# Peptides against a protein of PDB entry 4N78: the designs that were tried, part 21

Target 1, 186 residues: chain A of PDB entry 4N78
Amino acid sequence: HFQVICRLLGYQGIAVVMEELLKVVKSLLQGTILQYVKTLMEVMPKICRLPRHEYGSPGILEFFHHQLKDIVEYAELKTVCFQNLREVGNAILFCLLIEQSLSLEEVCDLLHAAPFQNILPRVHVKEGERLDAKMKRLESKYAPLHLVPLIERLGTPQQIAIAREGDLLTKERLCCGLSMFEVILT
Target 2, 155 residues: chain B of PDB entry 4N78
Amino acid sequence: MAELQMLLEEEIPGGRRALFDSYTNLERVADYCENNYIQSADKQRALEETKAYTTQSLASVAYLINTLANNVLQMLDIQASQLRRMESSINHISQTVDIHKEKVARREIGILTTNKNTSRTHKIIAPANLERPVRYIRKPIDYTILDDIGHGVKW

## One batch from the design tools (peptide; made by RFdiffusion4, then SolubleMPNN)

Design b1_p9_7_s3 (from b1_p9_7, 3 letters changed)
Fold by OpenDDE base, seed 4:
Structure b1_p9_7_s3 (fold): chain B 186 residues (1-186), chain C 155 residues (1-155), chain A 9 residues (1-9)
Amino acid sequence: as target 1 above (186 residues)
Amino acid sequence: as target 2 above (155 residues)
Amino acid sequence: PFLPMFQPP
């Protein structure tokens, strides 16, 4: 589903959706969630000592659960605050999954374009084969597929310009060094 | 363009008219041959003349058909070439527009990106001093402070 | 060779 969404929206559509989601998340965080957090901080036990590690993780969890039981059982917290937190969580997950899906598509595009862009796959050298000879053989095999040089030889100036721009756009992908999700987390 | 126009406006219509005229002429030739054969005392000569006219007429019609066919084929070739040129032009424009749109889209999404930094996982340093278990005194939490927050039913 | 169409008198 996310792959289809990525294909449908493209970079522009994804950008718009991400921006709007960020606005929604910001609004939720700075609005309702912040208010509940402030209120909860006011009603939080002033002294909450860490239980002994000897009780183990379950015992520690039970302790905190007991200390915060009344807060957790607060009806508005469950209905409004936790719902807003779920919405924020869903938005974050959505962004993550979109980025992952986009990255997969970009990688696929790069892989498909590689033979046409003089990008050779890493070759496993078997015992007795020279890496250089194998690379030269691969280069020779794919040389006729190099699109930009081919168009530069056979194409019009306009076609050459388009081919160069297309080549650049194909090579420059977000997955090569950029992350949207990191921006969402800051 | 001038050649295509000449084919469409002059040569092809002219060829069609010539074929139509040839049809009319063939009827006249046939009538002539029939009458000549009936009136001629030398039937063999009349027959040979008819054969000659038939051969000539067939050759003429064949020529007209061939000429017209070639002109139509030439017209179609020119039109096909024009369509290919138009298609190429449209494709170039389309590609240019698509590249531009892609660049704009990439700028927009680029604003939402940062460099992938291998964030060093901050080692959560466990506090060295394990605090001694203090007897938990439950203080009742006053939840009335939360009454003003949210859509709580004022019971 | 293609001949012109004969036109009867």
Scores: peptide ipSAE 0.041, ipTM 0.689, DockQ to the pose 0.005
Fold by OpenDDE base, seed 2:
Structure b1_p9_7_s3 (fold): chain B 186 residues (1-186), chain C 155 residues (1-155), chain A 9 residues (1-9)
Amino acid sequence: as target 1 above (186 residues)
Amino acid sequence: as target 2 above (155 residues)
Amino acid sequence: PFLPMFQPP
């Protein structure tokens, strides 16, 4: 699903969605969640000492239930605050999954474009094979597919310009060094 | 442009008219030959004359058809060339627009990005410059750093 | 070569 969303939205659509999600998250964090946190801090017992171990697990539980009674009974915490936290969590997860899916798409694009851009794969050399010979063979094999040099030789100035721009855009991808998710976490 | 116009407005219509006129002329020639044969005391001479007129008529029609056909083919070739030029122009505009849109989109999403914390150890090892001084080697981005990020098929 | 259409007399 996320892969389809990434393909459908593209960079622009993803940017718009993420910007809106950031706004929502910011609004939730600075507004409702902050308010509840402040309220909880006020209601939180100033002194909560660890009960004596002699009370046993049930007694300790009862002690904490008593100390936190006001918090537990705060109905809005369960209904509103937790819902907002869920929304924030969902937004974060959504952003993570979108970024992962986008990265996969970008990697696929890079892999597909590689033969046309003179990007050679790492050749696994079996024992006894010369790396140089394999690389030369690969270079020779893919040389006719190098698009930019081909267009530079055969194309019009306009086609050459477009080919160069396209090549650059194909090579420069977010997955190479940029993260959106890190921005969301800050 | 002038050639195409001449073909469309003058040569092809003219050729069509000529063929139509030839039909009428052929009928007249046939009538003449028939009457000449009936009235002639020398039937052999009349027959030879008819053969000559038939040959001339066939040659004339063949010429008219050939000329018209060539003009039509030339017209089609010119039109095909015009269409190809138009297609090329449209494609160029389309590609330019797409590139522009992509650049805009990338700028927009770029605002939402930060540099990945590269762990100190994984230096993007630029592939060693193979010996041949390829002048403007834009440092190929080593995409192998992404091998660990994707749930892709570990080959 | 162009051959003109014959016109009978």
Scores: peptide ipSAE 0.045, ipTM 0.692, DockQ to the pose 0.005; fails the geometry check
Fold by OpenDDE base, seed 5:
Structure b1_p9_7_s3 (fold): chain B 186 residues (1-186), chain C 155 residues (1-155), chain A 9 residues (1-9)
Amino acid sequence: as target 1 above (186 residues)
Amino acid sequence: as target 2 above (155 residues)
Amino acid sequence: PFLPMFQPP
């Protein structure tokens, strides 16, 4: 699902969605959640000491339940605050999954473009074969597919410019060194 | 452009008219030949004359058709060439627009990105200063990182 | 050669 979303939205669509999600998260955190946290701080017991071990586990639980009664009975905490926190969590997860999916798509694009850009993976060498010889053979095999040199040789100046620019855009991807999720966490 | 216009406005219509006129002329020639044959005392001469007119008429029509056909073919070739040039121009514009859109999109999403911190440092220290997006230093794409993500089809 | 259309005399 997230892969499909990434394909449909593209960079622009993803950016818009992420920006809106960030706005929502910010609004939730600075608005409703902050207000509830302030309220909770006001109703928090000023002194909450550990009960004596002699009360046993049930007694200790009852003690804390009594101390936190006002918080536990705060109906809006459960219905509104926790829901908002869930929404924030969902937004964060959504951003993470979108970024992961986008990264996968970008990797696929890079892999598909690689033969045309003279980017060859290291091939597993069978015992007895020289890596260099195999790589040279592979390079020779894909040499006719090198798009930019081919267009530079056969294309118009405009085509050459577009090809170079396209090549650059293909090579420069977010997955190579950028993270959106890290920005969301800050 | 001038050649195409001449073909479209003058040569081809003129050739078509000539063919139509030739049809009318052929009818007149046929009538003439028929009458000449009937009225002539020398039927053999009249027949030879008819044969000559027929050959000439056929040759003239063939020439007109050939000329018209060649003009039409030339017109089509010119038009095809023009269409190819237009297509090339449109493609160029389209590609330019697409590249521009892509650049804009990348700038937009780029605002939402930061450099991947490799250091597992535990402390989510909110970096106080929004570090300016460090200029993307083109690190060579190490594709070895992808070796672990692919379902290694163990052949 | 442009064979002129034979105009019947």
Scores: peptide ipSAE 0.039, ipTM 0.689, DockQ to the pose 0.005; fails the geometry check
Fold by OpenDDE base, seed 3:
Structure b1_p9_7_s3 (fold): chain B 186 residues (1-186), chain C 155 residues (1-155), chain A 9 residues (1-9)
Amino acid sequence: as target 1 above (186 residues)
Amino acid sequence: as target 2 above (155 residues)
Amino acid sequence: PFLPMFQPP
């Protein structure tokens, strides 16, 4: 699903969705969640000392349950506050999954373009074979597929310009060094 | 443009008219040959004359058809060339617009991105050995680093 | 070769 969303929205659509999600998250955090947190802080016991270990696990649990009774019984915490936190969590997860899906699409594009851009994979060298000779053979094999040099030789000036720009756009991808998720976390 | 116009307005219509006139003339020639054969005392001579006119008529029609066909083909070639040029122009505009849209989109999403903290470990160890300027062998970009991003297919 | 068509009189 996320791959399809990435393909459908493209970079522009993803940017718009991410911006809107950030606005929603900000609104939830600074509005409703902050208000509930403030309320919870007011209800929080000012002094909560550790009970003696002699009370055992049940007694300690009862002690904390009693100290936090007002928080546990706060019905709006379970219904509204936790729901808002779930929404924030879902938004974060959505952003993460979109970024991952986008990165996969970009990698696939790079791999598909590689033979046309003189980008060769590392060749496995068997014992006794010279890496250089194998690489030269591979380069020679794919040399006719180099798109930009081919167009530079045969194309019009306009076609050459478009080919160069297209080549640059193909090489420059977010997955090469950029992260959206890190921005969302800050 | 002038050649195409000449073909469309003069040569092809002229050739069609000539072919139509040829049809009418063939009927006249046939009538002549029939009457000549009936009226002639020397039937053999009349027959030979008919054969000669038939051969000439066939050759003339063949020439007219060939000329007309060549003119039509030439017209079509010119039109095809014009269409190809138009298509090329449209494609160029379309590609330019698409590239522009892509650049805008990338700028927009770029605002929402930061540089990935490259973990300290992969120091691009500049190969210490200043190997002699070996011929600018573009070192292939190793994309294997990307294999760990996502559900990497372990090759 | 262009052969003119015969035109009977």
Scores: peptide ipSAE 0.041, ipTM 0.676, DockQ to the pose 0.005

Design b1_p9_7_s4 (from b1_p9_7, 3 letters changed)
Fold by OpenDDE base, seed 4:
Structure b1_p9_7_s4 (fold): chain B 186 residues (1-186), chain C 155 residues (1-155), chain A 9 residues (1-9)
Amino acid sequence: as target 1 above (186 residues)
Amino acid sequence: as target 2 above (155 residues)
Amino acid sequence: PYLPMFQPP
């Protein structure tokens, strides 16, 4: 589903959706969630000592559950605050999955374009084979497929310009060094 | 363009008219040959003349058909070439527009991106001093302070 | 060769 969404929206559509999601998340965090957190901080036990590590993780968890039992059972917290937190979580998850799906699509595009852009795969050298010889053989094999040089030789000036721009756009992908999800988390 | 126009407006219509005229002429030739054969005392000579006229007429029609066919084929070739050129032009424009749109889209999404930094996992340093287990004194939490927050049903 | 159509007299 996310792959289809990525394909349908493209970069522009994804950007718009993510911007709107960020606005929604910001609104939820700075609004309702912040208010509940402030209120919860006011009613939180002033003295909550860390239980001994000797009780183990289950015992420690039980302790905190006991200390916070009344807060957790607060009806409005469950209905409103937790719902808003779920919405935020869903938004974050959505952004993550969109980025992952987009990255996969971009990687696929890069892989498909590689033979046409003089990008050679890493060759596994078997024992007794020279890496240089294999690379030269691969270069020779794919040389006729190099699109930009081919168009530069056979195409019109306009076609050459388009080919160069297309080549650049094909090479430059977000997955090569950019992350949207990190921005969402900041 | 001038050649295509000449083919469409002059050569092809002219060829069609010539074929229609040829049809009429063939009827006249046939009538002539029939009458000549009936009236001629030398039937063999009349037959040979008819054969000659028939051969000439067929050759003429064949020539006209061939000329017209070639003109039509030439017209179609020119039109096909024009369509290909138009298609190429449209494709170039389309590609230019698509590249531009892609650049705009990339700028927009680029604003939402940062460099992938391998964030150093901050080692959560566990506090060294394990606080002694203090007897848990449950203080009742006053939830009335939350009454102003949310859509709580005031019972 | 273009052969003119015979026109009867």
Scores: peptide ipSAE 0.054, ipTM 0.679, DockQ to the pose 0.005; fails the geometry check
Fold by OpenDDE base, seed 5:
Structure b1_p9_7_s4 (fold): chain B 186 residues (1-186), chain C 155 residues (1-155), chain A 9 residues (1-9)
Amino acid sequence: as target 1 above (186 residues)
Amino acid sequence: as target 2 above (155 residues)
Amino acid sequence: PYLPMFQPP
């Protein structure tokens, strides 16, 4: 699902969605959640001492329940505050999953473009074969597919410019060194 | 452009008119030949004359058809060439627009990105200062990082 | 050669 969303939205669509999500998260955090946190701070017991161990686990639980009764009975905390926190969590997860999916798509694009850009994977060498010889053979095999050199040789100046720019855009991807999720967490 | 215009406005219509006129002329020639044959005392001569006119008429029509056909073919070749040039131009514009859109999109998403911190340090310290996106230093794409993500079909 | 269309006399 997220892969499909990434493909459908593209960079622009993803950016818009992420920006809006960030606005929503900011609004939730600075608005409702902050207000509830302030309220909770006001109703929090000023002194909460550890009960004596003699009360046992049930007694200790009852003690804390009594101390936190006002908080537990705060109906809006459960219905509104926790829901907002859930929404924030969902937004964060959404951003993470979108970024991961986008990274996968970008990797796929890079892999598909690689033969045309003279980017060859390291080939597994069987016993007895020289790596260098195998790599040279691969280079020779894919040499005719090198797009930019081919267009530079056969294309118009405009085509060459577009090819170079396209090549650059293909090579420069977010997955190579950029993270959106880290920005969301800050 | 002048050649195409001449073909479209003058040569081809002229050729078509010439063919039409030739049809009318052929009918007249036929009538003439028929009348000449009937009126002539020397039927053999009249027949030979008719044969000559027929041959000439056929040759003329063949020439007109050939000329018209060649002009039409030339017109089509010119038009095809023009269409190819237009297509090339449109493609160029389209590609330019797409590249521009892509650049804009990348800038937009770029503002939402930061450099991947390789440091495993657990403390999500909210960096106070939004570090300016460090200029993307073109590090060579180490594709080895991708080796672990794919279900490596161990061939 | 452009064979002029025979114009019947």
Scores: peptide ipSAE 0.049, ipTM 0.682, DockQ to the pose 0.005
Fold by OpenDDE base, seed 1:
Structure b1_p9_7_s4 (fold): chain B 186 residues (1-186), chain C 155 residues (1-155), chain A 9 residues (1-9)
Amino acid sequence: as target 1 above (186 residues)
Amino acid sequence: as target 2 above (155 residues)
Amino acid sequence: PYLPMFQPP
């Protein structure tokens, strides 16, 4: 599903969606969630010491239940605050999945373009074969497919310019060195 | 442009007019041949003359049709070439616009990105023997960095 | 060669 979304939206659409999601997340964090956190901090016991281990697990639980009674009974926390946190979580997950899906699409594009851009995969060398010789053979095999050199030789100046720009755009992908998710986490 | 205009405005219309005139002339030739045959005391000579005029007339019409057809074909070839040039121009503009749009889109999404902290992959200790940098071996983009991304989500 | 059309006299 996310792959289809990435294909449909493209870079522009993804950017718009991500920006809007970030705005929503920011609004939730700085607004409602912040207010609830402040309220919770106010109702938190000023001094909450660990109960003695002698009370056992049930006694310790009862102690904390009593100390946090006001928080536990705060109905809006359960309904509104937790819902907002779920929304934030969903937004983060959405962004992560979109980025992952986009990365996969970009990798596929790079792989498809590689033979035309003089990008050769690392070849498995069988015993007794020289890596250099094998790579040279591959290079020679795919040399006629190198698009930019071909267009530079046969194309018009305008075509050459477009080919170079297209080549650059094809090579420069987000997955090569950029992360959106890291921005979302900051 | 001048050649196409000449074909459209002068040569082709002129050829059509000539062909039409040939039609009227053929009728006159036919009438002449008929009358000449009827009035001639030497029927054999009249027949041979009629055959000569018939072959000449057919040759003339064939020439006119061929000339006109060639001019029409030439016109169409020139027009086809013009259309191809126009198509090429449109394609160039379209590609330029698409590249521009893509650059804009990438800038917009790029604002939402940060550089991946490339964990210092252990310095691949270049084997000591600096094999002569084979000139054209562009360092393969290490796509293995992406191998860890996506193992879990078989959706 | 262009053959002129015969014009009857």
Scores: peptide ipSAE 0.065, ipTM 0.681, DockQ to the pose 0.005; fails the geometry check
Fold by OpenDDE base, seed 2:
Structure b1_p9_7_s4 (fold): chain B 186 residues (1-186), chain C 155 residues (1-155), chain A 9 residues (1-9)
Amino acid sequence: as target 1 above (186 residues)
Amino acid sequence: as target 2 above (155 residues)
Amino acid sequence: PYLPMFQPP
């Protein structure tokens, strides 16, 4: 699903969605959640000492229930605050999954473009094979596929410009060094 | 353009008219040959004359057809060339627009990104050239990320 | 070469 969303939205669509999600998250955090946190801080027991172990687990639980009774009974906490936290969590998760899906798509694009961009894969050398010879063979094999040099040789100035721009755009991907999710977490 | 216009407005219509006229003329020639043969005391001479006129007529028609056909082919070639040029132009515009859109999109998403490398030293430097779609990270694109994901063609 | 059409007399 997220892969389809990434394909459908593209970079622009993803950017818009991410920006809006950030706004929503910010609004939730600075508004409702902050207010609840402040309220909770006010109602928190000033002194909450660990009860004696002699009370056992049930007694300790009862103690904390008593100390936190006001918090537990705060209906708005359960309904509104937790819902908002869920929304924030969902938004974060969504952003993460979108970024992951986008990264996968970008990687696939890079892989598909590699033969045309003089990007050779790391060749696994079997025992007894010379790495250099194998690499040269691969270079020779894919040399005719190098798009930019081919167009530079045969194409019009306009085609050359487009090819170079396209090549650059193909090489430059977010997955190569940029993260959106890290921005969301800050 | 002038050549195409001449073909469309003068040569091809003219050739068609010539063929039509030749049809009517052939009928007249046939009538003449028939009458000449009937009225002639020397049937052999009349027959030879008919053969000559037939040969001439066939040659003339063949020439007209060939000329017209060549003109039509030339017209089509010119039109095909024009269409190819138009297609090329449209494609160029389309590609330019797509590249532009992509650059804009990348700029927009770029503002939502930070460098994966926590090293304080790697500032995402906006490429000096505003035309560069992605904020150029001075670090060479590490394609090693592809090593883990690549369904390597197991050679 | 163009051969003119015969026109009977």
Scores: peptide ipSAE 0.061, ipTM 0.669, DockQ to the pose 0.005

